Peptides against a protein of PDB entry 3JWR. Designs and how they scored, part 181

Target 1, 323 residues: chain A of PDB entry 3JWR
Amino acid sequence: TRELQSLAAAVVPSAQTLKITDFSFSDFELSDLETALCTIRMFTDLNLVQNFQMKHEVLCRWILSVKKNYRKNVAYHNWRHAFNTAQCMFAALKAGKIQNKLTDLEILALLIAALSHDLDHRGVNNSYIQRSEHPLAQLYCHSIMEHHHFDQCLMILNSPGNQILSGLSIEEYKTTLKIIKQAILATDLALYIKRRGEFFELIRKNQFNLEDPHQKELFLAMLMTACDLSAITKPWPIQQRIAELVATEFFDQGDRERKELNIEPTDLMNREKKNKIPSMQVGFIDAICLQLYEALTHVSEDCFPLLDGCRKNRQKWQALAEQ
Target 2, 298 residues: chain A of PDB entry 3JWR as posed
Amino acid sequence: TRELQSLAAAVVPSAQTLKITDFSFSDFELSDLETALCTIRMFTDLNLVQNFQMKHEVLCRWILSVKKNYRKNVAYHNWRHAFNTAQCMFAALKAGKIQNKLTDLEILALLIAALSHDLDHRGVNNSYIQRSEHPLAQLYCHSIMEHHHFDQCLMILNSPGNQILSGLSIEEYKTTLKIIKQAILATDLALYIKRRGEFFELIRKNQFNLEDPHQKELFLAMLMTACDLSAITKPWPIQQRIAELVATEFWEQGDQVGFIDFVCTQLYEALTHVSEDCFPLLDGCRKNRQKWQALAEQ

## One batch from the design tools (peptide; made by RFdiffusion4, then SolubleMPNN)

Design b2_p13_7_s4 (from b2_p13_7, 7 letters changed)
Fold by OpenDDE base, seed 5:
Structure b2_p13_7_s4 (fold): chain B 323 residues (1-323), chain A 13 residues (1-13)
Amino acid sequence: as target 1 above (323 residues)
Amino acid sequence: SVEDAILASLEKE
């Protein structure tokens, strides 16, 4: 395609030029081509292209395939969200110094998972999928969409000309797919809530050990969530704009809940309750976000910008809630 | 459901 030709022929700027190592990164000013270039740079600077012998054209095609399999008519859970999740992962690995704590296969899996974790998202949550009796709800009982995202990820990875993992041994391939699946499934916040207590307790007791395979898996799950939610850590103007996208998608779901399911939406998804957004954001930060970024900062102090950003945005939302 | 609990946590402090 013309898009593939353009991407494959383009000079890939440095991570410094692209600012993709910054926790404060914004994609708002970037074209789709530039987001793809950023993605290539992430793979390159994490040594994934070299270590796993990726063909440049294949990587380009894969990136474009992933991007193509996000819907454009979804306000938040689109390619830009996946891209921002991957960028936060890259920043956490590089600037946050987490790269040194992980294997190359784990890094490979996390980056692929971050880019793929919301593939073919429909702008509605698992609860809506269940209540609407969608065919996917018949296939999966829990983490319905996350299973679908992984299926889409696997489909792309196995598609002709998109096989970025062809340079891996059979064992490496199996390991990578396992980690990808676990990482994508871990983005279900319901699973996060179930598992986070173990992680926080290990940190609190100073018993956290990445040499333990179970704790490693737990950490990868927490890291995925931290990157998935990283919009809450962004500088206030960026955070506020992303919050509007999230609200738009939630309100769209609420409208569909009224129309298609004949139910009254919750305040979170009710456009008539827009005035509650600031207080809900404070509640979200307190209930879900702060402890995670605190714990992550205990694992690596260089991740502090995520925690600091989250705290600053809490203050901003609280100030709005008090008006 | 757990998801409902998540949503509820997002609606209040």
Scores: peptide ipSAE 0.033, ipTM 0.731, DockQ to the pose 0.121
Fold by OpenDDE base, seed 2:
Structure b2_p13_7_s4 (fold): chain B 323 residues (1-323), chain A 13 residues (1-13)
Amino acid sequence: as target 1 above (323 residues)
Amino acid sequence: SVEDAILASLEKE
């Protein structure tokens, strides 16, 4: 395609120029092509292209394929969300110095997972999929969408000309796919809620050890969630705009719940309750986000900007909630 | 569901 040709021929700017090492990164001003260039830079600077002998054209095609398999009519869970998740992962690995704690295969898997974790997202949550008796709900009982996302990820990775993992040994390939699957499934917030207590307790007791395979898996799951939720850490103007996108998608679901399921949506999904957004954001930060970024910062102090951003946005939302 | 519980929890705060 013309898009592929343009991407493959383009000079990829440095990570510094693209600011993709910054936790404060925004994609708002970037074209789709520029987001793809950023993605190439992430793979390159993490040494993934070199270490796993990725062909440039194949990587470019894969990136474009991933982008294409996000829906444009979904307000939040689209390519830009996946891209921002991956960028946060990159920043956490580089600026947050988590790269030094992980294997190359883990890094490879995390980056692929971050980009792929919401593939073909439909703008509705697992509860909606289940209640609507969607065919996907017949295939999977738990983490319905996350299983679908992984299936889409696997489909793309196996598609002709998209096989960015072809340079891996059989064992490396198997390991990578396992980690990708685990990482994508871990983005189910229900699983985060289930598992986070173990992680926080290990941190609190100073018993956290990345050399333990179970704890490593747990950490990768927590890191994925931290990147997935990273919009909450962004500078306030960026946070506000992203919150509007989230609200739009949730309200669209709520409208569908009324129309298609004949149910009254929860406040989070209710367009008529926009005034509750600030207080709900405070609740979300307190219930889900703060402890995660605190724990992550204990693993690597260089991840503090995520925690600091989250705290600052809590203050901003609280101020709005008090008006 | 756990998801519903999360949503409900977020609404209470």
Scores: peptide ipSAE 0.033, ipTM 0.732, DockQ to the pose 0.118; fails the geometry check
Fold by OpenDDE base, seed 3:
Structure b2_p13_7_s4 (fold): chain B 323 residues (1-323), chain A 13 residues (1-13)
Amino acid sequence: as target 1 above (323 residues)
Amino acid sequence: SVEDAILASLEKE
């Protein structure tokens, strides 16, 4: 395609030029081509291209395939969300100095997972899928959409000309896929809620050890969630804009719930409750986000900008909630 | 559902 030709021939700017190591990064001003260039730089600077012998054209095709398999009519859970998740992962690995704590296969898996974790997202949550009796709800009982996202990820990885993992041994391939699956599934907030207590307790007791395979898996799950939710850490103007996208998507679901399921949506998804957004954001930060970024900062102090951003945005949302 | 409970917990009255 012309798009592939343009991408493959383009000079890839440095990570410094692209500012993709910054936790404050914004994609709002970037074209689709620039997001793809950023993605190439992430793979390159993490040594994944060299270490796993990725062909440049294959990587370019894979990136474009991943991008293509996000829906354009979804307000938030689209390519830009996946891209921002991956950028946060990259920043956490580099600026947050987590890279040295992980294996190359783990890093490879996390980056692929971040880019792929919401593939073919339909703008509705698992509860809606279940209540609407969607065919996917018959295939999977839990984490319905996350299983679907992984299936889409696997499909793309196995598609002709997209096989970025072809340089891996059989064992490396199996390991990578396992980690990708776990990482994508970990983005189900239900699983996060279930597992986070163990992570926080290990941190609190100063017993956290990445050399333990179980704790490593737990950490990777927490890191995925931290990157997935990283919009809450962004500078306030960026946070506000992203919150509007999230609200738009939730309201769209609420509208569908009324129309298709004949139910009154919860406040979070009720367009008429827009005035509750600030207080709901405070609740979200307190219930889900703060402890996670605190714990992550305990693992690596260089991740503090994520925690600091979250705290600052809590203050901003609280101020709005009081008006 | 667990998800509904999460959503409810995110709402601040």
Scores: peptide ipSAE 0.033, ipTM 0.727, DockQ to the pose 0.111
Fold by OpenDDE base, seed 4:
Structure b2_p13_7_s4 (fold): chain B 323 residues (1-323), chain A 13 residues (1-13)
Amino acid sequence: as target 1 above (323 residues)
Amino acid sequence: SVEDAILASLEKE
């Protein structure tokens, strides 16, 4: 395609130029092509292209395929969300110095997972999918959408000309896919809530050890969630704009819940409760976000900007809630 | 699941 030709021929700017190492990064000003260029840079600077002998054209095609398999009519869970998740992962790996704590396969898997974790998202949560008796709800009992996202990820990875993992041995390939699966599934917030206590307790007791395979898996799950939720850490103007996108999508679901399911939506998804957004954001930060970024910062102090951003945004939301 | 089928196929190689 012309898009592929343009991407493959383009000079990829440095990570410094693209600012993709910054935790404060925003994609708002970037074209789709520029987001693809950023993604190439992430793979390159993480040494993934070199270490796994990725062909440039194949990587370009894969990126474009991933982007294409996000829906444009979804307000938040689209390519830009996936891209921002991946960028946060990149920043956490580089600026946050987590790269030095992980294997190349884990890094490869995490980056692929971050980009792929919401593939073909429909703008509705698992609860809606279940209640609407969607065909996907018959295929999967739990984490319905996350299983679907992983299936889409596999489909793309196995598509002709998109096989960015072709340079891996069979064992490396299996390991990578396992980690990708676990990482994508970990983005189910319900699983995060279920598992986070173990992680926090390990941190609290100073027993956290990445050399333990189970703890490694747990950490990768927490890291995925931290990147997935990273909008809450962004500078306030960025945070506000993203929160509006999230609210739009949630309200769209709430409207559908009323219309299609004859259900009164929760406050979070209720357009009529728009005035509660600030207080709900404070609640979300307190219940879900703060402890995660605190724990992540304990693993790597260089991730502090995420925690600091989260704290600052809590203050901003609290101020709005008091108006 | 499709996922499980794919993973199972990979394990047989």
Scores: peptide ipSAE 0.025, ipTM 0.654, DockQ to the pose 0.024

Design b2_p13_8_s1 (from b2_p13_8, 8 letters changed)
Fold by OpenDDE base, seed 1:
Structure b2_p13_8_s1 (fold): chain B 323 residues (1-323), chain A 13 residues (1-13)
Amino acid sequence: as target 1 above (323 residues)
Amino acid sequence: DEEDLELRSLELL
């Protein structure tokens, strides 16, 4: 395609030029081509292209295939969300110095998972999918969308000319797919809520050890969630704009719940209750975000900008909730 | 609050 030719022939700017190591990064001014160039840079600077012998054209095709399989009519859960999740992962690995704690296969899997974790997202949650009796709800009982996202990820990875994992041994391939699956499934916040207590307890007791395979798996899940939620850590103007996108998508779901399911939406998805957004954001930060970024900062102090950003945004949302 | 948390648990804010 013309898009593939343009991407494959383009000079890839440095990570410094692209600012993709910054926790404060914003994609708002980037073209689709520039987001793809950033993605190539992430793979390159993590040594994944070299270590796994990726062909440049195959990587370019894969990136474009992933981007194409996000919906354009979804306000938040689109390519830009996946790209920002991957950028936060890259920043956490580089600036947050988590790269030094992980294997190349784990890094490869996390980056693929971050880019793929919301593939073919429909702008509705698992609850809506279940209540609407969607065919996907018959295939999966739990984490319905996350299983679908993984299936889409696997489909793309196996598609002709998109096989970025073809340089791996059979054992490396199996390991990578296992980690990708676990990482995508970990983006179900229901699973996060279920598992986070174990992680926080290990941190609190000073018993956390990345050499333990179970604790490693747990950490990768927590890191995925931390990157997936990373919008809450961004500088306030960026955070506000992303919160508007989230609210738009949630209100669109709520409107569909009223119209299609004849139910009253929850406050989060109720367009008439938009004035509750600030207080709901404070509640979300307190219940979900703060402890995660505190724990992550305890694993790597260089991740502090995520915690600091979250705390600053809590203050901003609290000030709006008091108006 | 639990229901809102469950809903948020299915979609990233």
Scores: peptide ipSAE 0.057, ipTM 0.801, DockQ to the pose 0.354
Fold by OpenDDE base, seed 5:
Structure b2_p13_8_s1 (fold): chain B 323 residues (1-323), chain A 13 residues (1-13)
Amino acid sequence: as target 1 above (323 residues)
Amino acid sequence: DEEDLELRSLELL
């Protein structure tokens, strides 16, 4: 395609030029081509292209295929969300110095998972999928969308000319797919809520050890969630704009719940409760985000900008909730 | 608040 030719022929700017190592990064001013160039840079600077012998054209095609399999009519859960998740992962690996704690296969899997974790998202949550009796709800009992996202990821990885993992041994390939699946499934916040207590307790007791395979898996899940939620850590103007996108998608679901399911939506998805957004954001930060970024900062102090950003945004949301 | 958290949980990730 013309898009593939343009991407494959383009000079890829440095990570410094692209600012993709910054926790404060914003994609708002970037074209789709620039987001793809950023993604190539992430793979290159993590040594994934070299270590796994990726062909440049195949990587370009794969990135464009991933981007194409996000819906354009979804306000938040689109290519830009996945790209921002991957950028936060890259920043956490580089600036947060987590790269030195992980294997090349784990890094490869996390980056693929971050880009792929919401593939074909429909702008509705698992609860809506279940209540609407969607065909996907018949295939999967739990983490319905995350299973679908992984299936889409696997479909793309196996598509002609998209096989970025063709340089891996059979065992490396199996390991990578296992980690990708676990990382995508970990983006179900229901699973995060279920598992986070174990992680926080290990940190609190100074018993956290990445040499333990179970604790490694747990850490990768927590890191994935931290990157997925990273919008809450962004500079306030970026955070506000992303919160508006999230609210738009939630209100669209709430409108569909009223129309299609004949139910009153929860306050989070109720357009008429827009005035509660600031207090709900404070509640979300306190219940979900703060402890995660505190724990992540305990694993690597260089991740502090995520925690600091989250704390600053909590203060901003609290000030709005008091008005 | 807990229900809203569960709903957000299902969508944000």
Scores: peptide ipSAE 0.068, ipTM 0.802, DockQ to the pose 0.265; fails the geometry check
Fold by OpenDDE base, seed 2:
Structure b2_p13_8_s1 (fold): chain B 323 residues (1-323), chain A 13 residues (1-13)
Amino acid sequence: as target 1 above (323 residues)
Amino acid sequence: DEEDLELRSLELL
C-alpha cells in the first residue's frame, strides 16, 4: 500500500527527537505516520529488530496492521491508546531502567502486547459484552475482551507479511506468545485487583525477587497495568484531555445500556452525572493507581515520574471536586 | 464506596 511504502521509506527520527523516552510524552501533535515511526524506534532502540532479525518492511506492515485493527469510532480504546501504552512501556524500560531486569523475549512480548492489548476494542467493557449476550460472551467466561484482543493479536502475527516473530526459534516463539497472552490478559482490571495484593505484599516485605518465575510473571502483569493506566500520570493538560475521551466512551456505553439493555448506567457511564468526574477520578487514583506506581517505583526508582504525575493529577482532580 | 470504586475501576479498563 501507499501507506506502507511511505512508512518503510521514511527516516526514523531518534528517540530523543521523538521524546518517546519521556514519561510526559503526548501523542496529540503526532500524525498516524509519526506514531508508526515512534513504534519503529521503540523496536529498534530496544534491540528487538537486531536481536530477532526483523525485516524492516515486515515490521512496518505489522505496525500498520495493528493500527488498522483498532476502531476509529471508539473514543478512547483506539490506536492512540495502544500507542501510548507502548510508549509508556518503552519509557519504563529505558528511562525507568526496567530493561535491565528483563530478558529480550520478555521485552519483545511486552511491547507487542502493549500495542495489541486492546485490538478491535468495541468501546464497551466486559460487563456490557456479557449483559448484551454478545457471541464473544459465549466463547469466554472471564476477561472476554482480553481474550478477543489476544486472538486478534495472534491473527495479525500469523498473517502473511506480518510475521515479525519469524526470526525466533520455535521455543522462543512459544515463550513469546505465552508472555504476550499473559500480558494482554493482565490488562483486565479484574485480574489486576485480584493479583495486586500479592505484588504489594512482596514489595512491602522486601521479598520481591524477579529471579522467581512466578514473581516475574506477576511483575510483568503489574507493569502492563501501569502502562495501560499511564494516562493518569501525564501532565495535567494531557490527563484532562484523555479523561474527556474516557468519559466520552463511557457515556456512549451508558447511552447504549439505556437504549439496548434498558438499564440505568452507573455514575461513571451516566452522561447526566458528568459533574462527578473529578471525585470519581480521585477515587480511581486512590483505589487503583497510587499503590501501583508506588510499588513500581520501589522496583525501579527511575519510574518515580509516573508516581509523581499520578500524585499531581490527584491534587488537580481533588481541587476540581471541591468546586 | 470502596466496592463501588473497585467496580468503577473494573469498568475503566
Scores: peptide ipSAE 0.066, ipTM 0.805, DockQ to the pose 0.253
Fold by OpenDDE base, seed 3:
Structure b2_p13_8_s1 (fold): chain B 323 residues (1-323), chain A 13 residues (1-13)
Amino acid sequence: as target 1 above (323 residues)
Amino acid sequence: DEEDLELRSLELL
């Protein structure tokens, strides 16, 4: 395609030029081509292209295929969300110095997972999918959408000309797919809520050890969630704009719940409750986000900008909730 | 609201 030719022939700017190591990064001013160039830079600077012998054209095609399999009519859960998740992962690995704590296969899996974790997202949550009796709800009992996202990820990875993992041994390939699956499934915040207590307790007791395979898996799950939720850490103008996209998508679901399911939506998805957004954001930060970024900062102090951003946005949302 | 938090948790994925 013309898009593939343009991407494959383009000079890829440095990570410094692209500012993709910054926790404060924003994609708002970037074209789709620039987001793809950023993605190439992430793979290159993590040594994934060299270590796994990725062909440049194959990587370019894969990135464009992933981007193509996000829906443009979904307000938040689109390519830009996946790209921002991957950028936060890259920043956490580089600026947050987490790269030195992980294997190359784990890094490869996390980056693929971050880009792929919401593939073919429909702008509705697992609860809606289940209550609407969607065909996907018959295939999976739990983490319905995350299973679908992984299936889409696997389909793309196996598609002709998209096989970025062709340089791996059979064992490396199996290991990578296992980690990708676990990482995508870990984005289900229902699973995060179930598992986070173990992680926080290990940190609190100073018993956290990344050499333990179970604790490594737990950390990768927490890191995925931290990157997925990273919009809450962004500078206030960016946070506000992203919160509006999230609210738009949730209100669209709430409108569908009323129309299609004959139910009153929760306050989060109720367009008439827009005035509760600031207080709901404070509640979300307190219940979900703060402890995660605190724990991540204990694993690597260089991740502090995520915690600091989250704290600053809490203050901003609280000030709006008091008005 | 715990329900709102769960819903957000399921969606702000």
Scores: peptide ipSAE 0.067, ipTM 0.805, DockQ to the pose 0.261; fails the geometry check

